# Peptides against a protein of PDB entry 8HF1: the designs that were tried, part 22

Target 1, 320 residues: chain A of PDB entry 8HF1
Amino acid sequence: NVMLYATKPTEVMVSFPHQEQVLTVTRLISAEIEKFYVSLDLMNIGVQPIRRSKSLQCLRDPSKKSFVKQLFNDFLYQMKEYGIYAASIAIISLIVEFDIKRRQAETLSVKLMHRTALTLCEKIRHLLVQKLQDMTYDDDDDNVNTEEVIMNFSTPKVQRFLMSLKVSFADKDPKDICCLVFVERRYTCKCIYGLLLNYIQSTPELRNVLTPQFMVGRNNISPDFESVLERKWQKSAIQQFRDGNANLMICSSVLEEGIDVQACNHVFILDPVKTFNMYVQSKGRARTTEAKFVLFTADKEREKTIQQIYQYRKAHNDIA

## One batch from the design tools (peptide; aimed at target 1 E11 R302 Y310)

Design b2_p13_8_s2 (made by RFdiffusion4, then SolubleMPNN; from b2_p13_8, 7 letters changed)
Fold by OpenDDE base, seed 5:
Structure b2_p13_8_s2 (fold): chain B 320 residues (1-320), chain A 13 residues (1-13)
Amino acid sequence: as target 1 above (320 residues)
Amino acid sequence: SIEPIKEIELELP
């Protein structure tokens, strides 16, 4: 039995400066969300009828307030981790979700709650877009999607990620590219996808080279809440990536999604590797002879990240 | 011997 030594991917670590540039606009947005939480806690939504499925009972806050707070907390996380430009895309997803929930509301009180959340999202969107426009001479929304605006309003992590893509893939044949991008959170997949579409369109060296897709992670909280539409969309996105119609796939945790994709030549880990399983599964997708496995780390966490990766390498070699 | 991680510093233009 010749154990085919699976060619170990080349591991690369990209450092980025820890710049806490606290913009005035991000502080204002955070303060508006905190004020909204105080108002939300005072809202009388009534007791929702507990639908009988035992498994769903523990996770449905009967008020639906917890779900609204979760979406805004996920938005605040994305604004902090990816920057104002990514936040301007993320807020649109909240607007769409709250509009759907407003239309599906069974009571006037629930309808009003989702309307108030929607009005806050529209205000946040305006504040973000206005800040992006401060760098543009023209009031047209299209001028905020330039490479310069995207780079200037992205966090150092996202800046280094975009530069790593440009350096890795500029003027390459699209057929030679099979790239995975791993993120921690489900909502980040769509946010980074929207950012990449605009960046690729604004970057001539990438416009005909990279075709991104994303996977919406399975909602581990309730497989019953996976809309039939989300499952169909996931299957379509995976099929496009298998057929070579897309050459870059953004996904959350491989273990959580059960993603069966082909062997890739590039794997980017945009968020910190928190578990040994995530390390093994993501690295296990970089299977080609020249495969690269790229990690991003803040300068302050560099030594800790290196030590953690060496521990994971050792543990992986002891099992393999 | 565990091979060292290749480190890359990317300068912003």
Scores: peptide ipSAE 0.332, ipTM 0.858, DockQ to the pose 0.815
OpenDDE base, seeds 1, 2, 3, 4: peptide ipSAE 0.329, 0.322, 0.330, 0.315; ipTM 0.854, 0.849, 0.857, 0.849

Design b2_p13_8_s3 (made by RFdiffusion4, then SolubleMPNN; from b2_p13_8, 7 letters changed)
Fold by OpenDDE base, seed 5:
Structure b2_p13_8_s3 (fold): chain B 320 residues (1-320), chain A 13 residues (1-13)
Amino acid sequence: as target 1 above (320 residues)
Amino acid sequence: EIPPIEEITLPLP
């Protein structure tokens, strides 16, 4: 019962400027995805063989098109919310997913659909990497993973998040760190994980201080789509965090599933707190005496966010 | 140059 512990972490709000990074590359990518949606809608994939999966819960989109659009919409969201650098990592997840779906395709039409999606992802990846390389005189892919490139191609939110990590954890003992990072979307966990790996590796003050892991909620909609490898990895990641072999855990709203994670001293909410449950559950993980609960807000939404947090605090105190 | 972090501590009610 996480609700019973009136944990009083220090609540901190970090503001960031609402800069629409109007980059030509992001407009081009968005336009290419929209063109692809038009083409996707015109694709006749025929009647797909409905394998009677006995689990009614596998709402396998019988069209398989909505899933493709969902992945690209999630990518577009990540590109907008986290920036071009994060998008360059996020696109790899789409490439992997579409390659799996292409190989698992039961029909030639579905195979072609996933191949077309994959080809678009490779084009997007190239456009993103090329844009990251524009700041590097050297064409080597390794040069795009510098602290400078990561910071310059991240949104103000991500910049403030990375700065907050650096300020909070620079040159600290790894044992003194138990950090959670909450994100809204499942796919964002992998994206922010990859970004953090590169940032930590490129930041000497965080190298050997932060060891990140991520956990993704069980997709209640389709546990059957979680690869055995993904499930094994999640179990391993959780165990590493419990054993102290990892000290930063990126998670989506998985707290609803009762993942018993130890008391943390830092909780970062990278995405907006949309629900009272998310607020209570995430804050309820910041249980140490000096625990910090850090929220990120756009300057324009600061007052609204503050009011929302006060409403959640009031509602929590009225129940407690 | 990225400006310094603007942090506000939200007072406990």
Scores: peptide ipSAE 0.339, ipTM 0.865, DockQ to the pose 0.098
OpenDDE base, seeds 1, 2, 3, 4: peptide ipSAE 0.279, 0.334, 0.335, 0.242; ipTM 0.837, 0.854, 0.860, 0.816

Design b2_p13_8_s4 (made by RFdiffusion4, then SolubleMPNN; from b2_p13_8, 6 letters changed)
Fold by OpenDDE base, seed 1:
Structure b2_p13_8_s4 (fold): chain B 320 residues (1-320), chain A 13 residues (1-13)
Amino acid sequence: as target 1 above (320 residues)
Amino acid sequence: MIEPIEEIELEVP
């Protein structure tokens, strides 16, 4: 019962301006994905063998088209919520996934579908990298991973998150840090992990202070999709965090009950708290006496966020 | 009394 040990962490709300910088590149990418969806809907991929995988998902989309659309929709979400820099990392995950699916394709039509998706991802990657390079005089891919480029091509939310990390952890002893970062979506964990690796490496005050890891919550819907490699990696990441070899863990909000994540002194909620359970579970990880529970809110949503937190606090106190 | 939430405004340099 996570409720019995609810320390009262200090709740902090960081505001950020609601600036939808709709860059021309993001519009172009969205339009290319929409054109691809029209093409994808016209693709006859034939009757796919219903793999009798007991996973409910394999039963829902015999065409595998919805899965392709889901990945691009998740990418579009990440580009919108986290910015162009995060999108440049997110697209690599799509490239890897579509290349795997292309190689695993049992039919020429499915192989072609994944190839077309992959070609689009490569085009999107080029457009994103080119846009990141517009700030760099050098065509070197390593030059896009600077603190300045990361900050300038991140959303206001991500900028405030990165600044909050810098202010909170600059030049601290790594042993004194036990940080969780909660995100809503599975794919966001890896995206924010890649962003943090580059940011920490480019930020001298954090380079020897923060060691990030990520953990994807078990997708209860398909344990079969977790490669043995992903499960081993997750187990290793959790162990590194337990051993203090990693001091920052990015988690999806769908932490199954029973991942005993250590008592943390810092918990960041990068995405909006949608449920009371998510509030209690995430806040219940901030267990030290000086623990901070940090939320991010757009200025426009500030009042609504405050009211929601007070409702959750009240509901939590009425049950405790 | 519900304690007020600490609000922080971080300036981006």
Scores: peptide ipSAE 0.320, ipTM 0.851, DockQ to the pose 0.780
OpenDDE base, seeds 2, 3, 4, 5: peptide ipSAE 0.225, 0.289, 0.284, 0.299; ipTM 0.711, 0.798, 0.801, 0.809

## One batch from the design tools (peptide; aimed at target 1 Q159 R302)

Design b2_p14_1 (made by RFdiffusion4)
Pose (drawn by RFdiffusion4):
Structure b2_p14_1 (pose): chain A 320 residues (1-320), chain P 14 residues (1-14)
Amino acid sequence: as target 1 above (320 residues)
Amino acid sequence: FPPLEYEPPEPIPD
């Protein structure tokens, strides 16, 4: 009876070769951000509330410097984990966030700090577009070139995930498919969402089948990439997915708990599984029959992750 | 990064 309304989806793996080498432009951008941090640390904005540790044992920077560093560090993480083009999308989210803070800002000193951060972010955007541009010698067709650069300017993890996404839904009806994708970090959702938008508008077979939509938790990141203060579109993403308007969901442990959704055909956990409960809930989200469940881990982490999953399965058997 | 080729997903045994 439970299997009538419940389903044990087939759980599969997608291993990918993990490499450690990085590109030179990554080193250049790291140096540029380090120079910016060193300069900003001494920014000496108007006196701010003292921020100490959780236990007050060690000091902390003012909340605003912490916020700027956090955003920059998130951008660097997105670049380190998902390739250059992931950073090319994520830098636009940073531009939008710094513009919004400039609007919210309430002092000349803080405003100046945010404006200069915006300037550096735009310089970084131009740097990313520059390396992305210095590969058009391969060919001139910007669509297949977008597909090729995405395959080439991405980590094996990103290549492999997008490869599995293409193969799984090559030419199926958009109505027939209902899939979710889970990622860990907040702005990673929006970054990878923009990457999928580009890829959907880069391939002929997937162009009219997949509809990517992303949502995140609190501290709601901006939904657009336009910097126009107000937008005309009003319909929400969760209501879209419930209404079938969107079929590809990009969330980060937000939809895993509580949020009712129709039974989904596929679930892709882009970032490695960490918690037993979250594993159980994400698997349960693939509530439809013949549901397919997908995981992505590094080759080096295969034994560890498989052993961990066995621990989970055995724990499920033990509890039962 | 060089492009990768397709590999089918592997099931996790019991």

Design b2_p14_1_s1 (made by RFdiffusion4, then SolubleMPNN; from b2_p14_1, 6 letters changed)
Fold by OpenDDE base, seed 5:
Structure b2_p14_1_s1 (fold): chain B 320 residues (1-320), chain A 14 residues (1-14)
Amino acid sequence: as target 1 above (320 residues)
Amino acid sequence: MKPLSYTPPELIPE
């Protein structure tokens, strides 16, 4: 019996200080969203006709208001967790979604609702971009995508993540890199992808080293909202990562969906590990001899994170 | 925010 000593990845932790971004712009954006929710609650959208194919969606959100609130709540979460720079990218995804929904609206009332949401997103985008420009003397939109601006307008977690990437991969051969980045939420995948594209482009040591992609799990809530284009893009992104045309993949709970990706030498867990399955599956992708499994934790949650990892290690060893 | 200084990753003990 050759005990294939499955070389356990080196488990490391990166701590970051808990800093609340108490920026005036963040408070203004939150207040504008709250005002919009009051307005949204007063909108009479009527009873949406129960079409048989939409029965599950009509049962969950007959007014289509809860979905609008969910997107703005997810945006507020991203702004808090990843910072203003990440929020400037995240808002573009809301603009695209509300423009699609506005064009697909079957009623004037639903069209108006999505138009009002879109107008708010454009206002938020302007407030975010203006705040990023406060550090740059030049009015060119490209000047907001510098390493300095990205770092200064990112949360401590994102700053430590970007520094960890720079130190880990600066001037390396791109063929020697197979990196996974796990995030909790599907919308975060695209946000962190856009942030990484700009960071890599602004960082000479990474520009020809890292080629990122992102993978979003199937939308269990609304498979009907996944465009045929999004599904094609997901398949293409996975294939590019398998073929080595991309060497960094940002993913959410994709491992729980049974998507098989190659063995990686780096696995970054950007958000807290909430389940044993997530721990085992993400760690199980770090299969090379020198593989690293990197956790990010707030300094205040450091001890709790260590205890959680010990519990997961024990539970994993009891099953193996 | 001021950019943080780099700190090396901490090994999680076995």
Scores: peptide ipSAE 0.427, ipTM 0.918, DockQ to the pose 0.789
OpenDDE base, seeds 1, 2, 3, 4: peptide ipSAE 0.420, 0.427, 0.400, 0.411; ipTM 0.914, 0.913, 0.906, 0.912; seed 1 fails the geometry check

Design b2_p14_1_s2 (made by RFdiffusion4, then SolubleMPNN; from b2_p14_1, 5 letters changed)
Fold by OpenDDE base, seed 5:
Structure b2_p14_1_s2 (fold): chain B 320 residues (1-320), chain A 14 residues (1-14)
Amino acid sequence: as target 1 above (320 residues)
Amino acid sequence: MPPLSYVPPELIPE
C-alpha cells in the first residue's frame, strides 16, 4: 500500500529554458518522415489475414501502417524532447524493430513497407551521426560519445538532467545510491538508457558510480509481443536493481503494475507529471529519510507545474 | 549551442 508510507521526500524542481533548437537536420528529418507518411498512405498492402491471435493489437491495426507511423511519431517526439543525440540512439531501436517486422512479414507488400521504413531509418541515422560528427575531428563513430557531444546535442531538459545526475552522484559510493528516473513513454526508457550509458562512460566521476538499468512496461495491448527475451531482460533488470548491482532504474508507468522496487533516495521525473496516480506512485518510491523527488519543468510552465503539485499534494492529503 | 550552466534545484514550497 504505497499510500501508507508517511515519508515526505524533499520535493524540488529543476527549470530549463524552452529552446526550440531548430537545427536544419531536424527539419530535414521531419520533412523526410512526412514525405514517407504520404507514400505509406498510398501503399496498398492488401487485406492482412486477421489472425485470431490473442493480440488486441492485430485487431486495432489490421493494416500495420499505424504501428509504423507510431514508431516514427515516437522517434520525432524523442528528437524534439531529448535532442539529436538521443535521436541517434532512438533510431537504432526503430531499425531493429522494422528489420524484425520485415523478416516476420507474411506478404511481399508488408515486407516492402517495412523495408522502405528501414531504408528511411538508415538515412535518418546517417544524417544524425553526420551532424554529431561535425563537432569531432575524426570520422570515427566512437568519437561522438563524448560528454561534450552528448551535452551539446541534447535539449536543455536533458542537459539539466545530466548535470543534476553529475552533481548529485559524482564520486559517491555506488551502494548509497538508489535512483529512479521516470519517463512518460515506453520507448524513451531505452533511449535515455543508451544516452546514460554513453554519458556515464564519458564522465569519469560517474563511470564507477552509476550502473543504469531500464524497465519497459508490459505492453497492455499485447503481452504476447513482449518477446520471451524482453521479459527475461526485465526480470533480470529488476533483480539487478533489487540486489544493488544496478543503482539507477529508468522506468515509465511500469511501476503502476505492482512492480515492487526498493525504497529509493532519488526519484527524477524527467517528463511532466500528467496524472495524480503517477505523482503518488513515483513520489511513494522516494522513501528514505533524505529522499529527493526532482521534477523537470520548462521555465514557461514553472508556475503551472507548482500549482499542479499543490493540487496533487492536497488530493493526496484528502485520501490519506 | 553551448551547453547550459548548472542551476541548483529549487525547493517546491509546502
Scores: peptide ipSAE 0.427, ipTM 0.915, DockQ to the pose 0.768
OpenDDE base, seeds 1, 2, 3, 4: peptide ipSAE 0.418, 0.426, 0.400, 0.426; ipTM 0.914, 0.914, 0.908, 0.914; seed 2 fails the geometry check

Design b2_p14_1_s3 (made by RFdiffusion4, then SolubleMPNN; from b2_p14_1, 5 letters changed)
Fold by OpenDDE base, seed 2:
Structure b2_p14_1_s3 (fold): chain B 320 residues (1-320), chain A 14 residues (1-14)
Amino acid sequence: as target 1 above (320 residues)
Amino acid sequence: MPKLTYTPPELIPD
């Protein structure tokens, strides 16, 4: 039980200015997704063939259209919360997912639906990459992965996070680093992982210092073949982190599900702490001597965040 | 967006 260990990490807060990325490209992308939702609602995907083993309720799989909308809603959230650079990474995950679903489609109508979604993702990718290139003189895709481009196209939260990593870990021994990064949503793990790979590669002081991995929470929805690959990948990522082959792990609620990781010296909470359980479980990983527990908050939410942490501290002391 | 300047973490008081 993580709660039984009297962990006293140094709790610190990093504030960031609340600034929405009001870019023309983000508005255009949002409008294209909204137009696509109208088109998607008009698509007749027909009655899905009932696989013999699942009950009569599967007749109309609203889950297929719902899943497509969920992925785009998750993308829109990433674009808003992390910025257009993170969105350029996130859209690749949608492209891969829709291409898999297109190839696995049991009907022509479902195949067409996923093809239409994929075509929209490619358009969005082009719009994002073109906007990243507006700051680069060269049309080379590698030039969009610089520290400067990453920082300029990231939200203030992500900028403060990356700066906090750089200051915390520049020129350190990678063996002395055990870092967790908590995010709210499972899909954000992949997005922030891809962003961190590019940031670390573009930052000389971090290239041989930080080796990131990510964990994605179990997908309770479909025990299908995708879930087996995800489970294998999670086991490998956890093992690499235990073996010291990775020293930074990006997590969502996975650690709340009882996945045990080693005691860490740094825990970053990139997204707001929404629950007492999240607070206790994440803070409970910062167990080494001089461990740091780092919260990120918008300046406008600073006082509310402090009060919430005091409530969680009180509640934790009342049960300890 | 303009690149932000670094701001040190603030200690959350006890």
Scores: peptide ipSAE 0.425, ipTM 0.914, DockQ to the pose 0.786
OpenDDE base, seeds 1, 3, 4, 5: peptide ipSAE 0.419, 0.385, 0.399, 0.424; ipTM 0.913, 0.861, 0.868, 0.915

Design b2_p14_1_s4 (made by RFdiffusion4, then SolubleMPNN; from b2_p14_1, 4 letters changed)
Fold by OpenDDE base, seed 1:
Structure b2_p14_1_s4 (fold): chain B 320 residues (1-320), chain A 14 residues (1-14)
Amino acid sequence: as target 1 above (320 residues)
Amino acid sequence: MPPLSYSPPELIPD
C-alpha cells in the first residue's frame, strides 16, 4: 500500500482561453481528409485473408480501412487539441506508419490504399510546414523550430503549458527536476515529445535544464502488438528517467500497472482528468514535500474541473 | 495570434 506517506501535492490549475482558431489551413486539411475518406470507402481492397495473427484486432478490421481512418482522426485530434505546430510533428508519425504498412502490404489493393494515405500525409505535411514558414523570412525548415513559431502555432493550452514549464524550470539545476507530463492519448506522447525537444532547444533558459523522454502506455489489449523496438524504447526511457539522465517524462494516462516511476516534484496533466484512477495514479506520483500537481483547464470548464477534483478528493479520502 | 501572456497557477482550495 504505497498510500501511507504520500505528502499531498499542492494542486494547482492553469486556465486557458477556449479559442478555436480555425485557421484556413486546418479547414483545408480537414476537407482533404474527408475527401480521402470518401475515396477510401469506394476502394475495393478485397477481403483480407484472416491470417491467424494472434491479435484479435487483425480480426476486427478485415479491411484495414478503419485503422487508416483512426490514424487520420487521431491526427485531426492532435491538430485541434495542440495546434498546427504539434500537427506538423504528428503527421510524420502517420507518414512513417503508412510507409511501413505500404511495404508490408500483402495485396496490391492494400498497397495502393496505404500509398494514397501516404500521399495525403505528404500533402498535409507540406501545407503545415508552409503555414509555419509564413512567420519565417527564410525558407529553411530549421527556421520553423523557433520559440516564436512554436508558441504562435500552438493552442492556448499548449502555450500555457510551455510557459508553465519555462517559469517552473528556467535556470534550475537539472537534478532538482523530476517532472511528469500526462496526456490522454498514446500518439500525443511522441508529438509533445517532439514539440518539447524543439521548444527546449529554442529556449536558452531550458536548453541545459530539461531533458525530456516519452513513454507510451502498454496497449493492454495486445502486448503482442508492442514492437520489440517500442518495448526497448520504453525500457530505455524509464531507465534514463530513473537514472536522472532524463528529468521530464511524457506519459499517456494508460500508465496503469507496474511502471514504478520515481517520486516526482512536478506532475502536469495536460489533458482533462477523465477518471478517478487517472487522478489518483497521476497525483500519487507527486510525492515530494514541495510537489506540484498542475491541471490545465479551459476557462469555460474551470468550475466543472474544480467540482470534479473535489469529487475525486472526497472519493480518495473515503478509500484511504 | 500573439502568444498568450503567462498566467500564474491558481491554487485549488481544500
Scores: peptide ipSAE 0.423, ipTM 0.904, DockQ to the pose 0.782
OpenDDE base, seeds 2, 3, 4, 5: peptide ipSAE 0.422, 0.392, 0.401, 0.418; ipTM 0.904, 0.893, 0.897, 0.903; seeds 2, 3 fail the geometry check

Design b2_p14_2 (made by RFdiffusion4)
Pose (drawn by RFdiffusion4):
Structure b2_p14_2 (pose): chain A 320 residues (1-320), chain P 14 residues (1-14)
Amino acid sequence: as target 1 above (320 residues)
Amino acid sequence: PPLEYQPPEVIPDP
């Protein structure tokens, strides 16, 4: 009876070769951000509330410097984990966030700090577009070139995930498919969402089948990439997925708990599984029959992750 | 370099 309304989806793996080498432009950008941090640390903005540790044992920077550093560190993480083009999208989200803070800002000193941060972010955007541009010698067709650069300017993890996404839904009806993708970090959702938008508008077979939509938790990141203060579109993303308008969901442990959704055909956990409860819930989200469940881990982490999953399964058996 | 396709693997039962 439970299997009538419940389903044990087939759980499969997608291993990918993990490499440690990085590109030189990554080193250049790291040096640029380090120079910016060193300069900003001494920014000496108007006196701010003292921020100490959780236990007050060690001091902390003012909340605004912490916020700027956090955003830059998130951008660097997105670049380290998902390739150059992932950073190319993420830098736009940083531009939008710094423009919003400029608008919200309430002092000349803080405003100046945010404006200069915007300037550096735009310089970084131009740097990313520059390396992306210095590969058009391969060919001139920007669509297949977009597909090719995405396959080439991405980590094996990103290449493998997008490869599985293409193969799983090559030419199926958009109506027939209902899938979710889970990622860990906040701005990674928007970044990878924009990457999927580019790829959907980069391939002929997937062009009219997949509809990517992303949503995150609190501290709601901006939904657009336009910097126009107001937008005309009003319909929400969750309501879209419930209404079938969107079929590809990019969320980060937000939809895993509570949020009712129709039974989904596929679930892709882009970032490695960490918590038993979250594993159980994410697997349960693939509530439809013949549901397919997908995981992505590094080759080096295979034994560890498989052993951890066995621990989980045995724990499920033990509890039962 | 780009990768090539590999089918997903099924995790066996413990």

Design b2_p14_2_s1 (made by RFdiffusion4, then SolubleMPNN; from b2_p14_2, 4 letters changed)
Fold by OpenDDE base, seed 2:
Order: C-alpha cells, then structure tokens, then sequence
Structure b2_p14_2_s1 (fold): chain B 320 residues (1-320), chain A 14 residues (1-14)
C-alpha cells in the first residue's frame, strides 16, 4: 500500500556505442595475466596448516590461488567495462590487497606467490600509467588526472555516465543532490569511486557540488575475511551519506542486503540490470517527486534493454 | 575524441 503512493521515478536510458577499446596495452596486460596464471598453477604453495577456527573451513591452497585469479579477473573485467583509466585505479587496489596478503602470509611459498602477483600488478600499473602519459606530454602524475585524459581513456559507457553526471549536477546546490550509482561488482565500487574523485576534482562545475562515497556489499561467501577496516569504512560511508556529507553513493548489491539509504532523486544503473530484485530495489530508492532512474545500454542492446524493463515493470505491477 | 553528450531517452510507458 505505501509503495503505491511513491511517485514513480522517470525511467530514462542513455545509450552508448559498443566500442571495444582494443588497445595494444590491454592485449599486453591480458597476455601477462594469462602467463601469470600458467606460472601460478605451477607454483607449489604447500599444504597450509589447518587453523582450527570452526568457521574458517580450511581455505585449501586452491582457494588462495583462486582468490589471486579472482582479483586479476575482476581487474580484467574493470579494464574491459570501464577502460584503461579505471584500470589504473583498479590496479592500485590489487597492489594494496596483495601487499596485505604478502605481509600476512604464514609460509614463504604463499609470501612468494603474493609477491609475484604484486610484481605483476606493478608492471601492469606502469603499462597503464605510461599509456595515460602518452597523451600528456608532461611527466607529472597530476597531468594524467585531467578531464580530457579520464574521458579519452574511459569506455563509451563511462564517458556517457560522466557526461550525464556533469549535465545533471553542474552548478547545483550539493544539498539538493542525493544520487545512487549502482554497479554489479564489489571491486567496481572502489574503482568508480576513485575515477569519480579525479573527475570531480578536474571538473570545476562539479568540484564543490559532488562528494562521492562508496559502499561495497558484505562478502557473504567469507564474512570472516572482511577486515575490521572494511566494516568501519562501510559504516562511515553510510553515515556520511545520511548526514549529507556525501551526496553520491556508489553501491553494489548492498541495498539488496537491507541497508537503508535515504530517498534519492537520482539513481544511475551503470551496469546491466540482471535481476528483477535489483530493478525493484534500485528503482525503489528513486522516491523524490522528480526522481530519475537512469539506465546505461549499448546501442546494440537498446531494444533488449527496453524489453527487459517492460518485463520488470509488468512483474512489478503484478506483485503490487 | 570523447563522445558528445546525448540527452537521455525516456523509456516510454507500454
């Protein structure tokens, strides 16, 4: 009943050309990761001593290798879906994570595995930064964080997203903005957050308007691996958004986990809406009178996206 | 060159 009185958000679609950024650098990076996987499979990390914490079923050695592969696969996804600029931010997160894992390693073999992964991440970082610098004749690190560099090295989807933010929020009062940005993957939240920080800083019309924050879903697969730091960060991020100290929140599946965020006037769905629940929950956050629900779609997938939204609308009306 | 801005398309009501 109460949901029937919620002003339906205006559902809008932003199309983008399907262009694969087939850069030589992306091919080189992918090939280096593939070579690393072959090397990783040959690494004998030895049977780890079973720490008898009752909840931590022994993450057998395959799980440590699988975790390393997962991080690089998530990086490859981010590079493909968001571009090489976003990848330059994403790789820093891998560096930090592998350095933590290297320091926490209980065995020399596991320490070496994480060190090898870290060395690859540094090589990838150099390849990415060098490619960003190829457009900026200046060797200064600050020159790679310009609006122009961000736009040129972002995928068409990310370019349209950034432009949509600029047009939607240029010179607005920060208090009038409550924006959610939904992404599919946990690691994408931090990557897009870092990209947005740099974009907002480089865009005068947004610098004092948008204050981004990010929230990652709880890793239901391994809640014991959630650092105390990550939990503190999530709590702080939510509070900053509630208090209006942040007015743009990048979220993954967190809202599916019952984290209550305020009514928003803008909801951006950066990745494809894969589930009816994600559609209902994300759309259900756009509750203000002029709320916008913004979808991003490749031009080739436009009709399929529209049909999917019609199916979700129908299914939602059949439940209401 | 970066893409030009395109206005969002309203998804029509069926």
Amino acid sequence: as target 1 above (320 residues)
Amino acid sequence: SPLSYTPPEVIPEP
Scores: peptide ipSAE 0.497, ipTM 0.926, DockQ to the pose 0.845
OpenDDE base, seeds 1, 3, 4, 5: peptide ipSAE 0.419, 0.407, 0.419, 0.486; ipTM 0.854, 0.847, 0.853, 0.924; seed 5 fails the geometry check

Design b2_p14_2_s2 (made by RFdiffusion4, then SolubleMPNN; from b2_p14_2, 4 letters changed)
Fold by OpenDDE base, seed 1:
Structure b2_p14_2_s2 (fold): chain B 320 residues (1-320), chain A 14 residues (1-14)
Amino acid sequence: as target 1 above (320 residues)
Amino acid sequence: MPLEYSPPELIPEP
């Protein structure tokens, strides 16, 4: 039980300015998704047979339209919270998912729906890549993966996170690093993983220092929908992290099942700590004597964040 | 332009 560990990591906070200005490309993408939702609502895809999943939650949307909307809403969230560069990675995950769904479509109408979603994703990808290329002299897609492009097209939160990694780990021995990065949502793990891979490869001081992995929390709701591939990947990622072949693990905060992970020296909370359980579970991984627990907060939310941490500390001390 | 580095601030004990 993670609560039984009297770990006193150094709790620190990194502030970042709130980005109020939405780029024109972000507005265009949002407007294209909204237009797509109007068209999607008008699509007749027929009544899908209620697949009896063994989970009592019947897939609430027999139309599969809510799933399409969920993926685009998740993408819009990533674009807002992490920036255009992260969005360029996130859109690829949507393309892959919609292509799978298109191939698995039992009806022409459902196949057409997923095809239309794919066409929109390719348009979004093009708009994002073009915007990243505005800083590059060469039209080569590989040139958009520079430290400069990543930093300039990331949100202030992500910029401060990347800088915190660089300063914390530049030229260190990989064996001395055991880092966890907590994010709120499952899809963010893959997005931030892809971003970190490109950032580490573009940053000489980190190339041979950080080896990232990601783990998505088991969605207890449907173990049947976790592909055998995803389960194998998770097991492999955890094992690599235990063996020291990976030294940075990106995790979703939806770790109801306590990751049996070794004591870490760094825990980064990239997204707001929304629950006491998330606080205790994440903080409980920072177990070394010099362990750091790093929170990221907008400057406007700094005081609120501090007060929330005080409440969580108090509640933790009352249980210990 | 990217932000400058901001050092982590200690969250004080209450």
Scores: peptide ipSAE 0.447, ipTM 0.924, DockQ to the pose 0.874
OpenDDE base, seeds 2, 3, 4, 5: peptide ipSAE 0.445, 0.426, 0.441, 0.440; ipTM 0.922, 0.917, 0.922, 0.922

